Peptides against a protein of PDB entry 3ESW. Designs and how they scored, part 181

Target 1, 322 residues: chain A of PDB entry 3ESW
Amino acid sequence: NNIDFDSIAKMLLIKYKDFILSKFKKAAPVENIRFQNLVHTNQFAQGVLGQSQHLCTVYDNPSWHSIVLETLDLDLIYKNVDKEFAKDGHAEGENIYTDYLVKELLRYFKQDFFKWCNKPDCNHCGQNTSENMTPLGSQGPNGEESKFNCGTVEIYKCNRCGNITRFPRYNDPIKLLETRKGRCGEWCNLFTLILKSFGLDVRYVWNREDHVWCEYFSNFLNRWVHVDSCEQSFDQPYIYSINWNKKMSYCIAFGKDGVVDVSKRYILQNELPRDQIKEEDLKFLCQFITKRLRYSLNDDEIYQLACRDEQEQIELIRGKTQ

## One batch from the design tools (peptide; made by RFdiffusion4, then SolubleMPNN)

Design b2_p23_3_s3 (from b2_p23_3, 17 letters changed)
Fold by OpenDDE base, seed 5:
Structure b2_p23_3_s3 (fold): chain B 322 residues (1-322), chain A 23 residues (1-23)
Amino acid sequence: as target 1 above (322 residues)
Amino acid sequence: KEEEELKKMAKEVYLKKKEEELK
C-alpha cells in the first residue's frame, strides 16, 4: 500500500489552515461576555481597548499619507537610502531596501525634521530661550488649540521678558508636521504616521512606564523590529531595560491587524509587577481585539497573519530574534 | 564613544540572555 505522503501532507496542511482559521472566527457568546466583563471591570483592559480603538486605525488614512509625503524631503530621503543600499544592500536582496528606508527615516526625522521639546522657546525672545522658561502648570486647550486634538497645554513663563508661552500637546499628527516639536508622544505619533505613509507594516508600542515607540515588520528580517524615533534606534529593543536601566511592566503593540503584548521583547531586566490584569485575561484581551480587527479579512490574509503571529510568539518565548 | 560602548555591552547582554533562554 503506497502511502501517498503528498496527499497526507496536503490534507494535514488543509486541516492546519482550518484550525488556524477557526481561531479567528466570530467570537462565541461566552467570549463576548468575558470580553465585556473584562473591559467593564478592569481599568487596564479598558485602557488597552480604548487605545486600540484609536491607534489600530487612525494611521490608516490615505489623505494623511499624502500630506506626509508632500511634506517630507523625499528626494533627500531616497538619495540617502540609495547611497546606503549601494554600499551593502545589493548582496542581501531587495527586501533589505526597506530596512535602509526605515533607518534613513529615523535619521531624517531626528536630525533634519523634528525637535525634542523639554521646554518651549519663549514666543517673544525667540530661539534657544528655553533655559529661561519656568513651568506654571497645565490647562485645557483654547478654541484654536482644540481643533488639533489637544487635551493639555503646558504653560511657561519667560524669566527674561515675563511673557507666557503655551506648549499645546497636540495629538493630531498633521498638526505635528507643522509644529515639528514634542516629546516621546508627539515623536512616536508622527513617526508612526510617517512609516505608515510609506506603506509599511507598523505598530505603535505603548509602555505603561511613560514611553512609546514603534515596531516595523521587516520583510528582510522576517520579524517585527524595534524602532524608536526619539533615539534614532533600529532593532535595539534592549535600550530601555539595559541601557536606561528602565523598570517596566507592560509593553503593548497596537497595529491595524492586531494588538500584541510585546513586553518580553523589551523587559529584559528590572521587571515591575504585572499586577494590572491577570496574564490569561491580557492574552485573551489582545487575542479578542485582534480577532475583531481581522473580521473583514479573507481566509488567506487571516492565515498569513496567524502564521506571522505564531512566529512572533515563538520569538518572544525563545528570546531569539530570528 | 562611551554611549556606543554602552550600546555594544547592552547588545552583548541581550544576545547572551537570548542564548541562555534557548538552552
Scores: peptide ipSAE 0.006, ipTM 0.310, DockQ to the pose 0.019
Fold by OpenDDE base, seed 2:
Structure b2_p23_3_s3 (fold): chain B 322 residues (1-322), chain A 23 residues (1-23)
Amino acid sequence: as target 1 above (322 residues)
Amino acid sequence: KEEEELKKMAKEVYLKKKEEELK
């Protein structure tokens, strides 16, 4: 009996696909109970869930993408991308063009478009007056500020003229296209939307120790790539742990297709205690949320994403990003 | 040299940010 190895291989591939797809079927009642108990009893889990409800979906807004593309200098951006691609990229195929695009978007955003706002300029004294600003504290938004998803307003007094300047911490990224200033939160928020507006697969990375950045999926590199708009950084996940000597406990990535603990990519040294949740419960939580985010996807989409997830997990375990 | 300078600048920005959040 000639063993038809091709038929066996096909059968094994089908069974493997079915096995992978089975993980993304409706959650068992026991899993739902575990999830509900976890988010009701663990504050960190509740926080991750709350963030996922916003960050995983908010950037998938076609109207916002149009507004972004209308606001950016696309001619300048693509001219610069084409210029850099023409120097180095023609030999490496079309997939590398997206990496050049992200690098140019990082440059454009930091150099030409957005401003770091440590302290606001005095609204009365004008530009370059932030040095004269004394913080008075924070308050809730007024009626106008509340229109733009503002949770907090920082209040500053000018030491020169005595006037009060408000620095609203807007969470509406469309408002940030107007204000064009902020800190890491505003930078990452708007830059995540910008990357999404170019049709890129993007995740928002939240670090518990008060920093945020992006990841995008590079088709050229065939992996998730670290992207920090504040730093104009591309594929430098080590900058926090090594360059900044930052102590960190958790880095969680939020995307439309999943929530992933990416701590292993960024926490290379000076790890803080991971005491907010049990590791098994965090793993369960991320998988459960990811499963929910994929419920509307077809079997082929689910399978492709599951293959990406597996490759990422292998990468994170091996530490072989560079 | 340029990469080390960028690393220093990034660290300084981070430290300044952190000092202000502690205030």
Scores: peptide ipSAE 0.008, ipTM 0.353, DockQ to the pose 0.011
Fold by OpenDDE base, seed 4:
Structure b2_p23_3_s3 (fold): chain B 322 residues (1-322), chain A 23 residues (1-23)
Amino acid sequence: as target 1 above (322 residues)
Amino acid sequence: KEEEELKKMAKEVYLKKKEEELK
């Protein structure tokens, strides 16, 4: 009997697809109970859930995408992309063009568009006066600042003129298109929206140890790529653990299609205790939220995303990004 | 057990096919 290996492989693939799809069916009552118990009893789990409710969907706003595209110098961006793309001898239509676009967006954002703000400039004395600014503390937003999802305002006094300057920590990324300044939070927030505005698959990565960055899904590299707007960094997941010697415990990626523990991509050394949640519970939580985010997707979309998830999990286990 | 083995084999076949599609 000539074992038709091709027919067997096809049957196995069908069964595998059906198995994958079965994982994304409505959560069983036991899973719902486990989820509810976890988020009610574990503060870290509650935090991950809370972040997912915002970060997974907030950037999927077509109105915001239009405002972003109207605000950016698209002519300059595409001119530079085309220039670098042509310089490296690539033909139009190659998937690698998107990687060049992301690299130019990193350059443009850091060099031309956005400013790092340790301290604000004095509103009275003008530009390059941040050195004269003394922090007085933080307060709640005023009526104007509250319109732009501001939770905290840092207050500074100018040592030269004595005037008070407010530095609102805006969470509205559209307001950040106007202010064009901030720290890692504002940088990552607006840059995530920028990448989304170009139709890219983007995740927001939260690190428990007070840093945030992006991941972009490169169709050319066929994987999630580290993107840090603050550092103008593309595909350098090692910068935190190795270059900065940063100690870290958790890195969680939040995207429209899922929540993923990406700690293994970024925590290469100096791992802090992962004591906030059991590993099995964190894995369950991320899978549960991911499943919930995919409830409206069709079987083909679910299957394609599951294939990406599996590839990513293999990458994270094998450490292949080195 | 057989279903888990079949899933493992299917995954291996899928991964091999994807590695070939990426070449």
Scores: peptide ipSAE 0.007, ipTM 0.341, DockQ to the pose 0.631
Fold by OpenDDE base, seed 3:
Formats: structure tokens, sequence, C-alpha cells
Structure b2_p23_3_s3 (fold): chain B 322 residues (1-322), chain A 23 residues (1-23)
């Protein structure tokens, strides 16, 4: 009796698909109660929920994508991508082109487009005067700054001229296209929007220990790839734990299709206590939010995303990039 | 137990099929 292994495999895949789809059905009343209790009683859970409500949806704005694409030097970007792709990419197939695009966007953003602002230049003395700036503290935004989702304004005094310079911490990424400067928050915010504007599948990664970066889903590598615009880094998740010797507790990825604890990808050593929430409750929270984000998707989309999630979970457990 | 084994097998088959589609 020739065991039709293909028929058995197909049957197993159908049963697996049905099982996966069953997990993404509307939440049971008990799950809703657990979720509500968790976000009301746990501050970390409330923070993750609040971040998800913003970060999972804010970048899916077609009007912003158009403004970004009109602002970037697309001719330069694609010229550089085509050049690098022609050199090494043709042998690897068309799917690698997106990896070259992301690498060029990292280069372009850091070298040509955006600036790191540890301290602002003096508005009166001009360029390269940041060394003369003394921090006076932070204030609320003025009426003009408030138009651009500014939560905080850092205030600096020039040691040479005595004038005050304001450094608004804008959360509006369209305003950042104008200002062209910031720290990790502004860099990651605008760069996430830039990647989204090219139609890429992108997550915003929040680290509790005052850093933020991106992940994009590479169709060539068939996995989530670490992307840090501040570092011009592509697929180097180890840079924080190993190169910086940074201590970290939580890394949470926020995307349109889900919220994922990606701490295992980035926290390779020097792990800080994970005492903000029970591990089971964090897992439940991320799954619950992810389930809600997928409520409007069809069965095939849900299945494909669930397969991607399972691949990622295997990767995170094995500690090996597949 | 049988359902967990079936899920594990289905996942392994899916992973192998995806690895073959990428080659």
Amino acid sequence: as target 1 above (322 residues)
Amino acid sequence: KEEEELKKMAKEVYLKKKEEELK
C-alpha cells in the first residue's frame, strides 16, 4: 500500500489551517474580561495597549506616504539601489531588491537626509554652535509647536550670546520631514513612515530602556529583519546587547497586523529583570491585541500571518536566524 | 496529545514546503 504522503500532508495542512483560524475567531467573554482586568490593573499592559493604539495604525496613512515620496530624492535612491542590485543581486532573484532598497534608505536617511540632534544649534549664532548650548530643562509646547503633536520642548541657553533656543520633540513625522533632525525617537518615527511609504511591512520596536528601532519583513530572507536608522544597521539585532553592552528588559514590536514581544531577538546578554508584568499575561496581551488587529482580515490573510508568526516564534526560540 | 503531535507535524511539513519554495 503506497502511502500517499502528499495526500496525508494536504489533509494535515487543512486541519492545521482550520485550527489556526479557530484561534482568530472573536474573543470569548472570558478573554475580554481577562484583557480588561489586565490593562486596568497593570501599568505596563496599559502602556503596551496605548502604544498599540497609536503605532499599529498611524503609519498606514496614504496621504503621508505621498508627502514622503514627494520629499525624498527618489531618483538618487533608485539609482543607488539599481547599481547595487546590478552588481550582486541578480543571482539571488527579484525578492532581494527590497533588501537593497532598505539598505539604501538607511544610507540615504543617515548620510543625506536626517541629522542627529544631541543639542540644537543656537538659533542666533548659527550652524555648529551646539557645543555652546546649556540645557535649562523642558517646557510644554507653545501654540505653534502644539500643531505638530509636540509633547515636550527642550530649552537651551547659548553660553556665547545668552539667547534661548527651543528644541521641540515633535511626534508628527511630517513635521520631521521639514526639521530634518532629532534623536532615536524622531529618527525611528520618520524612518518607520519612510519604509511604510515604499509599501513595506514594517514594525516599530519599542525598548523599555530608552531606545527604538524598526523591523521590516524581508520576502527574500522570509523573516523579520532588524533595521536601525540611527546606526544605519541592517540585520544586526546583536548591536545593543553585545556591541553596546546594553542592559534591557523588554523589546515590543508594533505593526498593523500585530504586537509581538521580540525581546529574545535583541536581549542576548545582560538581561534586566522582567518584573513589570507576568510572562503569561504579556503573552496573552500581545496575542489579544494581535487578534483584534486581524478581525477584518479574511481566512487566507489570517492563515498566512499566523504561519509567519509561528516561523518567528521558532526563530526566537532557536536563537538562529533561519 | 494527538492534536499537539498533528500540529507539530503540520508545522514541520509547512516549514519544509516553505524552505523548498525559497530554493
Scores: peptide ipSAE 0.013, ipTM 0.409, DockQ to the pose 0.564

Design b2_p23_3_s4 (from b2_p23_3, 17 letters changed)
Fold by OpenDDE base, seed 4:
Structure b2_p23_3_s4 (fold): chain B 322 residues (1-322), chain A 23 residues (1-23)
Amino acid sequence: as target 1 above (322 residues)
Amino acid sequence: KEEEELFKLAKEVYLLEQQRKLE
């Protein structure tokens, strides 16, 4: 009996596909009850849900993509990409070109486009006057600032001229194209939109310990790649745990196709207690939200994404970037 | 139980096939 191993493998793969697809069918009533109970009883779960409702979809705005592409110096960007790509002897059309694009976007964004703002410059005294600024506290947005999804405004007084300068913390990434300054929140917000505007698969990563960054899905590397616009960092997930010696508990990635606990990618040492939610409940929550985000996708799309998810889970467990 | 075992096997085959494609 020549066991046709190929036939058995094909049959098993078909069954696997069917099984995967079955998992992405409408949530069972029991799952809905569990979800509702979880988000109503667990504050961390409610927070993850709230973030998912915004971060998973907000960047999928074609009008915003057009505005971004019209605002960026695309000629400079592509010139630099082409230059570096050619320098390394790659042929045109390779998936690796996108990695070069992301690297250039990191460079361009940090070096040419956006500015870090610990304190604003004095509106009266002009550039390079932030050293003269004293924080007075925070307040709500005024009528103009409120137009741009501003939750809070930091208030500063100039020690030189005595004038007040407002630093609104805008959440509207289109406004950030104008202001071109901020901290990690503004950087990550706008940079996420920038990457999305180039048609890339991007996730927003939230760290509970007050940092945020991106992940980009590299078709060349066939995995999610760490991208931090603040650090001009590409594929350096270790920078927080190792280089910064940062203590962290949770890193959650939010994308159009899912919510994923990516803590294992970034928390390599100095892990803080994960006491905000049961691990099983967090896993359930992320899976549940992910299912909801995929409800409109066809079977092939669902299957491809599920394959990607499984590959990522293997990567996260094995700790080896393939 | 048999379906779960079949699923585990199917997943294992899938993972092995993916690994082979990456090699």
Scores: peptide ipSAE 0.043, ipTM 0.694, DockQ to the pose 0.732
Fold by OpenDDE base, seed 1:
Structure b2_p23_3_s4 (fold): chain B 322 residues (1-322), chain A 23 residues (1-23)
Amino acid sequence: as target 1 above (322 residues)
Amino acid sequence: KEEEELFKLAKEVYLLEQQRKLE
């Protein structure tokens, strides 16, 4: 009796697909109740939900993508990418080109385009005067600053001329294309949009311990890749835990197709207590939000993404992010 | 229980097929 293993495999794959698809159907009433209770009773869960409502969708704006591409020096970028891609003689195929693109965008962004702003320069004294600036605190935006999704304005006084300089913390990434300065928040915000503007699969990673970065899905590496614009870092998820010796509790990735706890990728040592939410509840929350984000997708898209999710989970469990 | 076992097997087959495609 020649067991037709191929036939059995096909049947199993069909059943698996159906099972996966069943998980992404409309949530059962019990799941909705659990979700509602969780976000109403747990502040961390509410925060994750709030972030997802913004970060998962805000960067999917074709108008913004056009503005970004019109603003960047694309000729320089592609010249550099082509130069690096030519070095391998195309031996690794076309998929590696995108990795070179992301690496060049990291270089271009940090070296040529955007500036770190610990303290602003004095508006009166001019360039390279930040050393003379004393922080006076923060306040709400004025009428002009409010036009660009500004929640906070840092106020500085110049020790030399005594004038006040405002440093608005803009959340509008289009405004950041003009100002071209900020801290980790502004860097990550604009850089996420930049990567999205090239049609890349990108997630915004929020760390509870006051840092943010990106992940890019590399078709060449067939996984999510750590990308930090502030550090010009590509595929170095260990830099925070190992190089910085940073203590961390949560890293949550936000993308158009899902919300994922990626803490295991980045928290390699010095783990802080994960006491903000039960692990089971966090897992449920991320899955529930992910499910909602995928409601408009067809069965094949859902299945492909679910397969990607499973591969990522295996990677995270095995510690094989590298 | 039988359905859970079937899903475990199906997942294993899927993973093996994905691995084969990468190779």
Scores: peptide ipSAE 0.028, ipTM 0.656, DockQ to the pose 0.728
Fold by OpenDDE base, seed 2:
Structure b2_p23_3_s4 (fold): chain B 322 residues (1-322), chain A 23 residues (1-23)
Amino acid sequence: as target 1 above (322 residues)
Amino acid sequence: KEEEELFKLAKEVYLLEQQRKLE
């Protein structure tokens, strides 16, 4: 009797699917206890949890998406995407169109829409006066600034006119559509919302060493793709470790469907000590938060996401792009 | 224990199948 290995494999795959689905329906009491103990005893874990509570859900706001789409020059964007797609995209199929869209959004955002603000211009002296600005420190928001989720305001004095200029660090991405300036935090925050507004699967990547960027899931490449709005960078995860020679310890991706340690994608050299949490505890934490984010999903959605998760883990282990 | 071993095997098959799709 020849063993039908294909039949056995199919049965095993069914059992695995059922097993995966069972894990997303309810957390075990022991897992809840472990989670509570971890977040109460480990500051890094508490930080990851706190970030997840904001970053995993804040961008899923249809009203914000509408405001974004109304604010951007969609005619220009799609004109440029169509132009690039017409050159090479037809041969690769329709799924590549989204990659062209993200690339154009990177271009548009950096070149046409948003500005880097190392120091603000003097409110009195006008444009291109940032060189005359001296930092005086930071303070809390005033009554107006506080309306736009502002935690900190940087204060600058103009060396020329002596006037004070405030640079509020807004966390409200809708306010950033108006101000159109900031540093990596503001860039990544608004750009994450922009990508979400086009219906893309997007993650916010937090690096412990004071940088942030995005990932989007490319249907064409069938993987998560590095996206940095500050750098106008698409699929260049190596830029930090290799090009910048940056030392890093943790890169954590936050999305609506999960929290993932993506350090292996970005930390290619100059790895700093990962001493903030035990590796097993970090893995547990990310999995636990991910489970919570998926509790309301149906069985098919859970299974599809689980497939993506495993593919990503294989990619990260192999160091191979698909 | 038997169920646990079955799930381990099932996971291995699943991972191998995903790996094959990436190659």
Scores: peptide ipSAE 0.030, ipTM 0.659, DockQ to the pose 0.629
Fold by OpenDDE base, seed 3:
Structure b2_p23_3_s4 (fold): chain B 322 residues (1-322), chain A 23 residues (1-23)
Amino acid sequence: as target 1 above (322 residues)
Amino acid sequence: KEEEELFKLAKEVYLLEQQRKLE
């Protein structure tokens, strides 16, 4: 009698599914105590929690999605996507269409829609005058700027005309649809919302060393894909460590379904000390927040997300992201 | 102890299956 190894494997997978589900459904008082102690005693943990409370939910706003879709040139976008899909994608199946969409959104956003603003143009002298601008510092928002979730306003003086120009650092992505300019923060904020508006699974990636980008879950590639709107970059997680020779310590991804330490995807060399939190505590923190974000999901959704999580962990350990 | 061993085996099979899907 041949041993049906496939049947045994299926049985074991069912047992593991049940075990995973039990961990998500049962309250763990000891874990709650550990979590509370960690966020009260560790500043980095408190920061991750604070970011998760905003970034994991803010982009799941149907009214914002509608405003985005009404603002973008959808005819141009889909024309370009259809063209590229017809050329190279048809043989690969329907799931690749979304990859072409994200690539076109990267192109459209950088080339046609949004502008990098290292320094603002002078409000008096007009366009292409940023080279004449001297930073005077930062201040709080005025009454008008405060309406758009502005925490800081950078102040510049024109060396030519002497007038003051304000560069408010808006956190309201709807205001960014109007202003059409910013640095990595504004780029990533609005681009994350844009991707979410197309119904995509997107995470916001925070790097401690002053950069931010996105990850998109590709159904075609069956993995999280690096997406940087500033660089018009798709699936190039190496650009920071290798191309920029950037030194980094932490990269944390924030999405509606979880918080994940993705440092291993992006920190390939020039690793800075990871001394802000114990590795075990960071792992615990991310898992705890993730469990909390999933508490209302059904058993099938929890299991599917758990499968995705394990695939990602295998990918990160193997270093085979491409 | 038996339950712990069962969960270890189940996890190993689970991880191997996820690895296969990733390849």
Scores: peptide ipSAE 0.031, ipTM 0.668, DockQ to the pose 0.611

